# Designs tried in a protein design run: peptides against a protein of PDB entry 8YR4. Part 126

Target 1, 309 residues: chain A of PDB entry 8YR4
Amino acid sequence: PRGSPALQLVVLICLGLMGLERALNVLVPIFYRNIVNLLTEKAPWNSLAWTVTSYVFLKFLQGGGTGSTGFVSNLRTFLWIRVQQFTSRRVELLIFSHLHELSLRWHLGRRTGEVLRIADRGTSSVTGLLSYLVFNVIPTLADIIIGIIYFSMFFNAWFGLIVFLCMSLYLTLTIVVTEWRTKFRRAMNTQENATRARAVDSLLNFETVKYYNAESYEVERYREAIIKYQGLEWKSSASLVLLNQTQNLVIGLGLLAGSLLCAYFVTEQKLQVGDYVLFGTYIIQLYMPLNWFGTYYRMIQTNFIDMEN

## One batch from the design tools (peptide; made by RFdiffusion4, then SolubleMPNN)

Design b2_p19_7_s1 (from b2_p19_7, 8 letters changed)
Fold by OpenDDE base, seed 1:
Structure b2_p19_7_s1 (fold): chain B 309 residues (1-309), chain A 19 residues (1-19)
Amino acid sequence: as target 1 above (309 residues)
Amino acid sequence: LREEIRRELEEERERELKE
């Protein structure tokens, strides 16, 4: 971004965080291997507990294997909001200014509806998203129930309780924080529609704007509307990062409690090393669909709000 | 022309809401 040294620094920090994500993708498997080796060697509990805690901390930074919901990815996404807004505002003002420089013959020859439809082509079909939610919600709930039953029957009842509390807290916080976010999304969409309507009215009045040589005034009014929109967009996007980070924290705490308890039972020879591997893999498998569910639920709420407005 | 463009936009929006 030319013109803001602060935004250039943010871009460099985001590139550094992307490098850190790549390092975490290598370190997490190494620490996991080290835990398996320490369990096999019957290492002292203090060394094992420290290595498990370090692994879970690195996994919290990385997230659920894709890195998209890890602390580092959330921090990158949060910092990138201002860079995206700066770029979007420059592109929107460039397009709007160019549309006002085009000849009257170009505006008369093209349906304004087609230009708007090209902008709206990003709206995914609500029916397709609803079907996808139903087909992902039901299996995810089934997998959670099966997981609780499995860990309660084949592991100590404490494991079933940890999974139950972790998943119940995850679902409850996902719903509560998503309902809270819906208010910010509605406010953003209302301001987006108002900003778009103002741009359309200015373009429909192109002849009058050109007659009075008022193009610079209309561009400045549009810039102010975009800045107001971007203030609401930032709240919406920041609330999304907060949701993802809250979800990551809940799973991280569940993984920590369960992994420490599993490691303790392996040291007491009540469980095998393979059971530790199974627990960690199973919790990660439960987390992946839940993370997507939160994203798709947000997309559907968005599309319903976009249809109501 | 403005009313015709507005009607076309409203009809296109109503079609997109029904699909």
Scores: peptide ipSAE 0.000, ipTM 0.315, DockQ to the pose 0.039
Fold by OpenDDE base, seed 3:
Structure b2_p19_7_s1 (fold): chain B 309 residues (1-309), chain A 19 residues (1-19)
Amino acid sequence: as target 1 above (309 residues)
Amino acid sequence: LREEIRRELEEERERELKE
């Protein structure tokens, strides 16, 4: 982005964050190995607790194994919104301006409806996703229940309670924040449709626009509509990052509490080192589908909003 | 052209309502 030194700095920060994500992908397994070694060696609690806390902090930065929901990834995504919006707006204005520079014969030979259909066909593919979502949501909830029962029976009841509280809080916050986001998404979609309608009306009236030499006026009106849209899009995208970060915090707290408790019981010889590995692996396995659950619930709500407008 | 676009959009909306 040649026009804004601030956006160039944001791009450099995003590249730096991408480098940090790669470093975290190497460091997290190393710290995990170190925990297993310290547990095997029966190291003092203080060293173990520090290493576990450091691991969980690094895992919070990385996210739940996919890296897509980690703090660093969320921060990158958040910072990138403005860069994407700048680029999108520039491309849209260039396309729109170029369309108004094209010959009358080009506009008369093309149905403006074809340009509209390409954008609307993107929404119809989403109904097939609803069935896929229901078939993935129910198994994920079943896996959570099975997980709570498993940890309550084979581990101390405290582990079952931690998993229950973390999963309940995760689901509740996912629903509440997603319902809150729906308002921003509705406003965004309404403004998107209005911006699109303005572009279509301008292109359908191409002859009139050319007759009055009003191309610059129509481009400026379209620019204002895009700026208004991008203000709403930013709220929608920022609210998504907030959801992902909230989910990551709940996961991080659950992993911290459970990992510390597991490490403590291993030091008391009530659990084996293998049980610590099992707990961490199982929690990560429960969280992977849940991350998709938040995406799926977002897609379901999207489809309902897109059907209402 | 506006009527044809409106008709195509209405026909697509009617298809989406039938699925």
Scores: peptide ipSAE 0.000, ipTM 0.326, DockQ to the pose 0.036
Fold by OpenDDE base, seed 2:
Structure b2_p19_7_s1 (fold): chain B 309 residues (1-309), chain A 19 residues (1-19)
Amino acid sequence: as target 1 above (309 residues)
Amino acid sequence: LREEIRRELEEERERELKE
């Protein structure tokens, strides 16, 4: 934000908090590993109690595991409210100024409520897209890269390769299946609008329908439109189940391959039991934000289409 | 043109007040 040093400082603090979230995503599994190893070795209570207390504190800062948002994420979201409001107001004023520069013919051809709706959608789409890119997409990609580097450096290179292949295949299939699914969603939305338009037209012409005793005919036409809509809705919903199942299979195969390899290295005494638990915990932690990636990708595509209109 | 715009704005305001 140009012109407010206070908002620039808030942006820098939010970026620092995002860096801290990335560090927590590595540290939490490491501390959990250390607890399992200390329990296995029957370590003294003082060392165990300190490690458990530190783990619980780090888990409170991170969140995620209990379905709760972490303290760091909540603090970031709270600080970002002022930046989002400033950005939204700036975009809204730019759109409003541009609307005043448009030709009289453009204004006469549109209702004021339609113009306001376009302005509100445009502002929401730009601010929503920016927030999704900065706070969901970029951090998720960063966590994957950090995960690959961590497993390549601290585990055998084979673990880094498994995570790389699993995440690359997951992202690729998520994009491809989401693009395929977008066609079904567009067809569903078009048929929903057509079904609503028929219902509105039938209700606006209520007197004419009553005059001709055509209620049964209009109900049957509406039923046919609903059946056609439900056929498209089923395809959209079934395509979502297929996406989720494909994602589950890819993660399941990656978890299987990595868990078997980890178990083998534990039997060869190259890794500890805690390292097996770390691998499982870390993969599940990477999966949690990725489950929403298909939704994020679709929202990004929708917001781009809404900005081009 | 100003009267037509004023009339449309009044009709929209009356619609927003009825919703």
Scores: peptide ipSAE 0.000, ipTM 0.248, DockQ to the pose 0.043; fails the geometry check
Fold by OpenDDE base, seed 4:
Structure b2_p19_7_s1 (fold): chain B 309 residues (1-309), chain A 19 residues (1-19)
Amino acid sequence: as target 1 above (309 residues)
Amino acid sequence: LREEIRRELEEERERELKE
């Protein structure tokens, strides 16, 4: 942010904390591997207890791999509040100044409440999209790249290839199925608004409906609108289940291929038992942020549509 | 009354979009 050295320092600290989260995402599986290897070797209790304590401390800092519940993530989110507020205020002032530069004819054609709502939606969409890209999308892509590099360097190139193919297929299918689902969701939202508008119009004309004894007709018309809505809602919900199942199958196939390859290399004494556990733990850890990627891609699309209107 | 109901419906929709 230009003009506040304190906010610039906070941004640098937040970027440093994001780097620390990436390091924790590599270290936590490594320490878990080391625990399994020490247990297998029947190592002394003092060495095991130190490694377990270190693992639990690193896991507390990481927060389970979702990036939302860890101490480092919470500290980052807390420090970012002031930066977000500065960015939001700057976007609001830019939108407000632009609204004042628009022609009188544009202002006379719109209600002041609609203009303010467009400004608030525009500000929320831009700030939400930026925060989402910086804190969820970019870190998840970075974790995938770091994972591919790690498995390619410290295991076999085949593990890096499996992770690459699995994650690329997962992302591609998530995007394609989410774009397909967006059509059903738009149709559902349009029918929901139409059903709600009919209910409001019927209730606002309550006296007229009572005067003509048309209550049964209005109830039946509302029932037909609900049935039409529920047919679209079912398509939206069924498409979500299909997305989740497709994602689960891709991760399951990647986990199967990689786990079989790990087991094979452990039987050949090229890898330790802990390395098998590391692979499974790391894949599950990559899956947790990716599970939200479909929700996130939809939020990006919605925010773009709301900016074009 | 129409404007008040429309306003309440818009405020409810804005709450559901923020959650």
Scores: peptide ipSAE 0.005, ipTM 0.375, DockQ to the pose 0.165

Design b2_p19_7_s2 (from b2_p19_7, 9 letters changed)
Fold by OpenDDE base, seed 5:
Structure b2_p19_7_s2 (fold): chain B 309 residues (1-309), chain A 19 residues (1-19)
Amino acid sequence: as target 1 above (309 residues)
Amino acid sequence: LREEIRRELEEEEQRELAE
């Protein structure tokens, strides 16, 4: 943000905290591996207790699978509130200024409430997109790259290749299936708007409907519209389940291939039992943010479509 | 009534966008 050195410092601190989250995402699995190896080796209690205490402290800083509940993430989110408010207010003022520059004919053709709704939708869409890019897309891509590098350096190159292929296939299928689903969602939304409009028109003409005793006819027309909507909703919902299942299958196959390969190397005494646990934990940890990625990618597409209108 | 129904529809659509 130009003009506020305090907000620029907050942005730099938030970027530093994002870097710390990436370091924690690597360190937590490593410490967990070390605990499993120390337990397997029957190491002395003092070494084990220090490693467990360090792991729990790092896990407190990281939080859950997405890191969203961790101390570092919470601190980042708290500091970002002021940056988001500044950005939102700036976008809102730009939209408002632009609305005042529009022709009188444009304003006379629209209700003031509709104009405010367009402004609020525009502000929310831009702020949502920026927050999504900064907090979800960039960190997830960074975690994937760090994961590939880590597995390529500390494991066999085959593990790095499995992670790369799994994540690339996951992202590609997520995009392709999401674009396919967008057609069903658009059809559903169009039919929903038509069903709502029919219900509103029937209720606004309530006196006329009652005068002609046409209540049963209007109810049947509304029922037919609902059935048509539910047919489109089912296609949208079924396509979502198909997306989620396809994503789960890709991650499951990657986890299977990597786990079998890890188990083989443990049997050959090239890796320790803790390394098997590390691989499984790390892959599941990468999957959790990616599962939300499919939902957010649709939100991006919707927000872009809403900005074009 | 039209303005009230329109406001309720606008509030519902804002809730669906916030979820």
Scores: peptide ipSAE 0.005, ipTM 0.378, DockQ to the pose 0.206; fails the geometry check
Fold by OpenDDE base, seed 4:
Structure b2_p19_7_s2 (fold): chain B 309 residues (1-309), chain A 19 residues (1-19)
Amino acid sequence: as target 1 above (309 residues)
Amino acid sequence: LREEIRRELEEEEQRELAE
């Protein structure tokens, strides 16, 4: 943020907290591994209890693996409120100033409510996109890179390759299927707006409809518009299920391949039982933010489509 | 009545955008 050193400091603190979250994402699986290994070795209770307590504390800081509910994430979100408000206000003022620069002919052709809706959707879309990129996309990409490096260095290059291929395929398919889905969503939103416009026009012309006893005709036209909308909604919803299932299959295949490889290395005594658990835990931890990625990327696309209409 | 219905629809649309 230009002009406020206090907000710049808050941004730096938030970036530091994001770095801490990345460290926690590595440490939590490591401590969980260590617990499993200590349990396997029948280690003394004092060592086990200390490791478990440390794990639970780190897990509290990290949160439920989604990263969104951890103490560090909540603290980051809390501190970011002022930065978000500053950014939102700046975008809103830029949109508002741009609206005032538009021709009188543009303003005469639009309703004030429609203009405000475009401004609010524009502000929400930009601020939502920026917040999502900074707090979910970039951290998740960082966690993937850290994961690839970690597995390549401490396990075998094959594990790093599996994670790389799995995550690369997941991201690529997420983008491609989401772009494909965007067409169905645009068609759905266009038909929704057309259905709403028909309902509004029928209600605004209520006196005319009643004068001609055309109520049944307007209801039937509205029903046809709803059926057409529901056909497009079904395609949108089915495409979403297909996206989620495709994502689940990619992660499942990556988890299968990596788990089998871990099991093989454990049987060869090259890895410990805890390392098998670490791999599974770490992949699941990477999956959770990526699943949110698919959700928010969809939300962002909605907001952009809604601005084009 | 048309202006009132239009205003209510605009207010409802603003509520849906604020959620």
Scores: peptide ipSAE 0.000, ipTM 0.351, DockQ to the pose 0.116
Fold by OpenDDE base, seed 1:
Structure b2_p19_7_s2 (fold): chain B 309 residues (1-309), chain A 19 residues (1-19)
Amino acid sequence: as target 1 above (309 residues)
Amino acid sequence: LREEIRRELEEEEQRELAE
């Protein structure tokens, strides 16, 4: 943010915390591997206890459950609130100034509440997009690159290739299927707005409807609009399930191929049992942000479509 | 009455946006 050195410092701290999260994403699997190896070797309790304690501490900093944010992520999110508020307010003021530049005829044709709703949706969309890009897309791409480098350096080149192919296919299919889904969502939202507009128009003209005893006709017209909406909603929802299942299959195939290769190298005594567990843990850890990617990208598309309306 | 229904709808929309 230009003009506030304090907020610039907060942004730099948040970027530093993002770097720390990337380091934790590598260290946590390594420490987990080391625990499994120490258990396999029947190592002394002192070495095991220190490694377990260190792992649990690093895992607390990282987080890693679906919905469980780590301490570092929570601290970053907390510090970012002020930056988000500054950005939101700046976007709101830009939208508001632009609205005042619009013609009087535009303002007379729109209700103040509708105009404010468009402004709020627009602000939420831009801030949501920016936050998503900075906190999900960029970190996830960084984690994938770090993962490829790590597996290429510390494992056989075949592991790096499997991760690269799996993640590239996952990203490509996610983009392509999501762009395909956008069409269904736009159609759904357009039909929803049309259905709502018909209901509002019928209710606002209820005196005329009663005067002509046209209630049954208006109800049937509304029912037809709902059926059309539900047909589009089903396509949107079904396309979502298809996306999620496709993503799950790609990750499942990558996990299968890599796990079999790890198991083979463990049998050949080239890798330890801990390295097998490391690979599985690391792939699942890479998948978690990517799964959220599909959800947030949908939310972003909603917000964009809502801004276009 | 149209303005009253309109106000109620706008208040309901504001409640849905506040949730």
Scores: peptide ipSAE 0.005, ipTM 0.345, DockQ to the pose 0.096; fails the geometry check
Fold by OpenDDE base, seed 2:
Structure b2_p19_7_s2 (fold): chain B 309 residues (1-309), chain A 19 residues (1-19)
Amino acid sequence: as target 1 above (309 residues)
Amino acid sequence: LREEIRRELEEEEQRELAE
């Protein structure tokens, strides 16, 4: 944000909080490992109580595992509201100024409500996409890289390879299946708009439909349009289930391969029981933001499709 | 009346898309 030193400071604080979230994503599994190891060794109560209290405090800061958003994420989201409002207002003013530069013929052919709807959709899509890229995509990629480095340095290189292959395959399949699904969603939205337009046209011509007693004919045409829409909706929904199941299978195979390898190294006394628990908790923790990635990538594609129409 | 019904339907459609 050029022109407000206060907003620049807020952006720097938000970037610092994002760095803290990345540190928490590494520390929380480590402290959970340490609890399991201390329980296995029958360590003194004072050391165990301190480690458990520290873990619960770090978990409160991180969130995610309790189904709630963490304190650090909530503080970041709260501080970012002012930056989002500044960006939204800037995009809205750019769209509004561009609309005033358009030809008189373009304005005469469009209703003011349609023009405002295009401006609002454009502003929401751009601001939503930017916020999503900065706060979900970049942090998730950073967590994957940090995870690969951590497992390669503190575990055997085979664990880093399993995480790399699992996450690379997950991201690749998510992109490919989502691009395939976009065709079904475009077809669904086009048929929805066509079905709605037919219903509106039939209702606007209500007097003509009554005059010809054509009510049964219009209802049957609308029913055929709904059946065609529901056939496309089913394909869209079934493709979403297929995406979620494919994602679940990739994570399940990565978790299986890594858990078996970890169990093998624990039996050889190369790793502790806590390291097995760390691997499982860390992989599940990496999966949670990736599941949101699939949802938001779908939202981005929706916003792009809605901007193309 | 047709333009008023069309405006009400367009406004309801905008409300349903904003929720």
Scores: peptide ipSAE 0.000, ipTM 0.341, DockQ to the pose 0.106

Design b2_p19_7_s3 (from b2_p19_7, 10 letters changed)
Fold by OpenDDE base, seed 4:
Structure b2_p19_7_s3 (fold): chain B 309 residues (1-309), chain A 19 residues (1-19)
Amino acid sequence: as target 1 above (309 residues)
Amino acid sequence: LREEIREELEKEEKEELER
């Protein structure tokens, strides 16, 4: 943020908090491992109680594994409100200035309410996308990289490879299936707009429809448009279920392969029982933000489709 | 227009993150 040293300091604090969230994502599974190992060894209550208390405190800072509900994430979100407001205001002013530079012919061809709606949608889409990229996508990619490095260094190169292949396949399939789904969503939105336009036209011409006793004909036409819309909506919803199931299968296969490999190394006494639990916990922690990634990538595409229309 | 505005804003935000 140019011109406000206070906002620059807030951005630096938010980046520091994002770094702390990455550290918590590594530490929470490690402390959970240590609890399982201490329970297995029947360690003294004082050592166990300290480790459990430390784990619960770290878990409170991290939140529910999504990062979005943790104390650190909530503090980051709270501090970011002023930065977001500054960015949004700057975007709105840039759009407004650009609208004033546009030709008189462009303004005469459009209704003022449509122009304002384009500006509001543009501002909200850009600021939402950028905030999502910075606070969810980049951190999740960082957590994946940190995870690959951690498992490669402290376990075996095979664990790092499983995480790499699982996450790469998950991201690739998420993109490919979401691009495929975008066609169904675009068709659905086009049919929704056409159905709404028919309803509005029928209601604006209500007197004419009543004069010709054409109410039954307009209702039947509207029913046909709804049935066509519902057929496209079903394809969009079914494609979403297919995406979610494909994602779940990829994570399930990665969890299976890695869990079997962990179990094998535990039987060979190369790893402890807690390391098996660490792997499962860490993979689930990576999955939770990635499931949000699939949701927000869909919002991004929605905003783009809504910008093209 | 929206893409041009988006690209300009992404460029400005990238330049603000790099400083």
Scores: peptide ipSAE 0.000, ipTM 0.308, DockQ to the pose 0.038
Fold by OpenDDE base, seed 5:
Structure b2_p19_7_s3 (fold): chain B 309 residues (1-309), chain A 19 residues (1-19)
Amino acid sequence: as target 1 above (309 residues)
Amino acid sequence: LREEIREELEKEEKEELER
């Protein structure tokens, strides 16, 4: 971004965080292997506990395999919001200014509906998303229930309790934080519609704007509307990052508690090394669909809000 | 033209609500 050294620094930090994500993708499997080796060698509990804690910390930074919900990814996404907004605003203002520089014949020859139809391509995704939700949410809830039963029967009631508490807290916080986000989304959508309506009205009045040489005035009014929109968009996007990070924290705490407990039972020869691998793999497998659930619940709410407006 | 565009916008908004 030319003109703001602060935004340039943010871009460099985001690139650095992307490099860190790549390092985590290599380190996490290495630490996992090291845990398995230490369990096989019957290493002292202190060394094992430190390695497990370090693994879970790295996994918290990485997130659930896709990287989309890790702390580093969330921090990158949060910092990138202002860079995206700056770029979007600059492109929108350049397009709008250029449209006002075009000939009257160009404006009279174009149906304004074609410009809107490019914006509406976002909404046709709704029905496909609802079907995807039903086909992912129900299996994920089934997998959670099966997991609670499995861990309660074959490991210990404490493992089933950890999974139950972790998943119940995850779902509850997902709903509560998503409802809290809905107000920011509604305010954003209302301001987006008002900003689009202003741009359309200015372009429809192109002849009048040209007659009064008011192009600079209309561009400034559009800029102010975009700045107001971007203030609301930032709250919406930042609240999403907060949701994802809250979800990552809950899963991270569940993974920490369960992994330490499993490692302890392996050291006490109550469980095998394979059981530790099973637990870690299963929790990570449960986390991946749940991340999609948070995204999809957001999309459902978006669609309901977009239908209320 | 302004009225036609408003009617087209309202129609598109209604078609978006019906989907």
Scores: peptide ipSAE 0.000, ipTM 0.293, DockQ to the pose 0.041
Fold by OpenDDE base, seed 3:
Structure b2_p19_7_s3 (fold): chain B 309 residues (1-309), chain A 19 residues (1-19)
Amino acid sequence: as target 1 above (309 residues)
Amino acid sequence: LREEIREELEKEEKEELER
């Protein structure tokens, strides 16, 4: 971004965080291998517990699986909001200014109907996304129940309890935080529509704007509307990062508790090294669909809010 | 670029109508 050294620094920090994510992608498998080796060698509990805790911490920073946002990714996304907003505002103002520089003949040839067509495409996409959500939610809930039963029967009741508490807390927090963020999304969409309407009204009145040489005034008014929109967009986007981080934290705590308990039972020769691998893999497999669920639920809520306006 | 995007969108709409 030209003109803001602060935004340039944020871009450099985001690039540094992307480099850190690449380092974590190498370190996490190495620490996982080290845990498996220490379990195989029957290493002392203190060394094993330290390595497991370090692994879970690195996994919390990385995130795990498709769509899982680690702390580093969430921090990058959070910092990038201001860079995206600066770029968006600059592009929108350039487009709007350029539209006012175009010939009167170009404006007279365009029918107002294109703006309505974008709203109607939203409604058909909602029905498809709702059906997809229902067909993915039910299997995901079934997989969680099967997981709780499996861990309760084949491991120990404590593992079933950890999975139950982790998944129940994850689902509850996902719903509560998503309902909370819906207020910010509604306010954002209402302001987006109002900002778009102002741009359309200015372009429909192009002759009047040109007659009064008021192009600079309309651009300034549009810039103020964009700044107001971006204030609400930031709240919406920041609330999304908070949701993803809360989800990552809950899974991280569940993974920590369960992995430590697995490691302890392997040291006591009650479980095999394979059971530790199974637990970690299974928790990650349960998390992947839940993260997609959170994404689809967010998309559906967006589309419902877009239909209410 | 808008003409290219419009031609791509008109191609996608034709491909969706032919399905």
Scores: peptide ipSAE 0.000, ipTM 0.293, DockQ to the pose 0.036
Fold by OpenDDE base, seed 2:
Structure b2_p19_7_s3 (fold): chain B 309 residues (1-309), chain A 19 residues (1-19)
Amino acid sequence: as target 1 above (309 residues)
Amino acid sequence: LREEIREELEKEEKEELER
């Protein structure tokens, strides 16, 4: 944000909080490992109580897996409201200025309500895309890279390879299946608009329909349009289930391969029991933001299409 | 009536987009 040093400071604080979230994503599994190892070794109560208290505090800051958003994420979201409002207002003023530069012929062909709706959709799409890229996509990719580096350095190189292959396959299949699904969603939206247009046209011609006693004919035409819509809706919904199941299978195979390898190294006394628990906890923690990645990639594509219109 | 029905449909579509 040019012109406000206060908003620049807020952006820097938000970036610092994002860095802290990445550190918490590594520390929380490590502390959980340490609890399991201390329990296995029958360590003194004071060391165990300190480690458990530290883990619970870090978990409160992270929020992941407790069903609530973490304190750091909530603080970041709160501070970002002012930056989002500044960006939204700037985009809205740019769109409004551009609308005033358009030809009189363009304005005469459109209703004021349609023009305002295009401006609101454009502003929401740009601000939503920017916030989404900065707070969901970039952090998720960073967490994957940090995870690969961590497992490659502190575990055997085979664990880093399993995480790399699993996450690369997951992202690739998520993109490919999402692009395939986007065709069904576009067909559904086109048929929904056509079904709505028929319902509106029938209601606007209500007097003519009543005059000819054509109510049964219009209801049957509307029923056929609904059946056609529901056939496309079913394909869209079934494609979502297929995406989620494909994602679950890839993560399940990665978790299976890594858990078996970890169990093998624990039996050879190369790793501790806590390291098995760390691997499982860390993979599940990486999976949580990725589960939404397919929904998010579609939001990005939709917002790009809405910005091109 | 056409404008009222269109305004109501635009309002419902705005409420569906805000959800």
Scores: peptide ipSAE 0.000, ipTM 0.311, DockQ to the pose 0.136

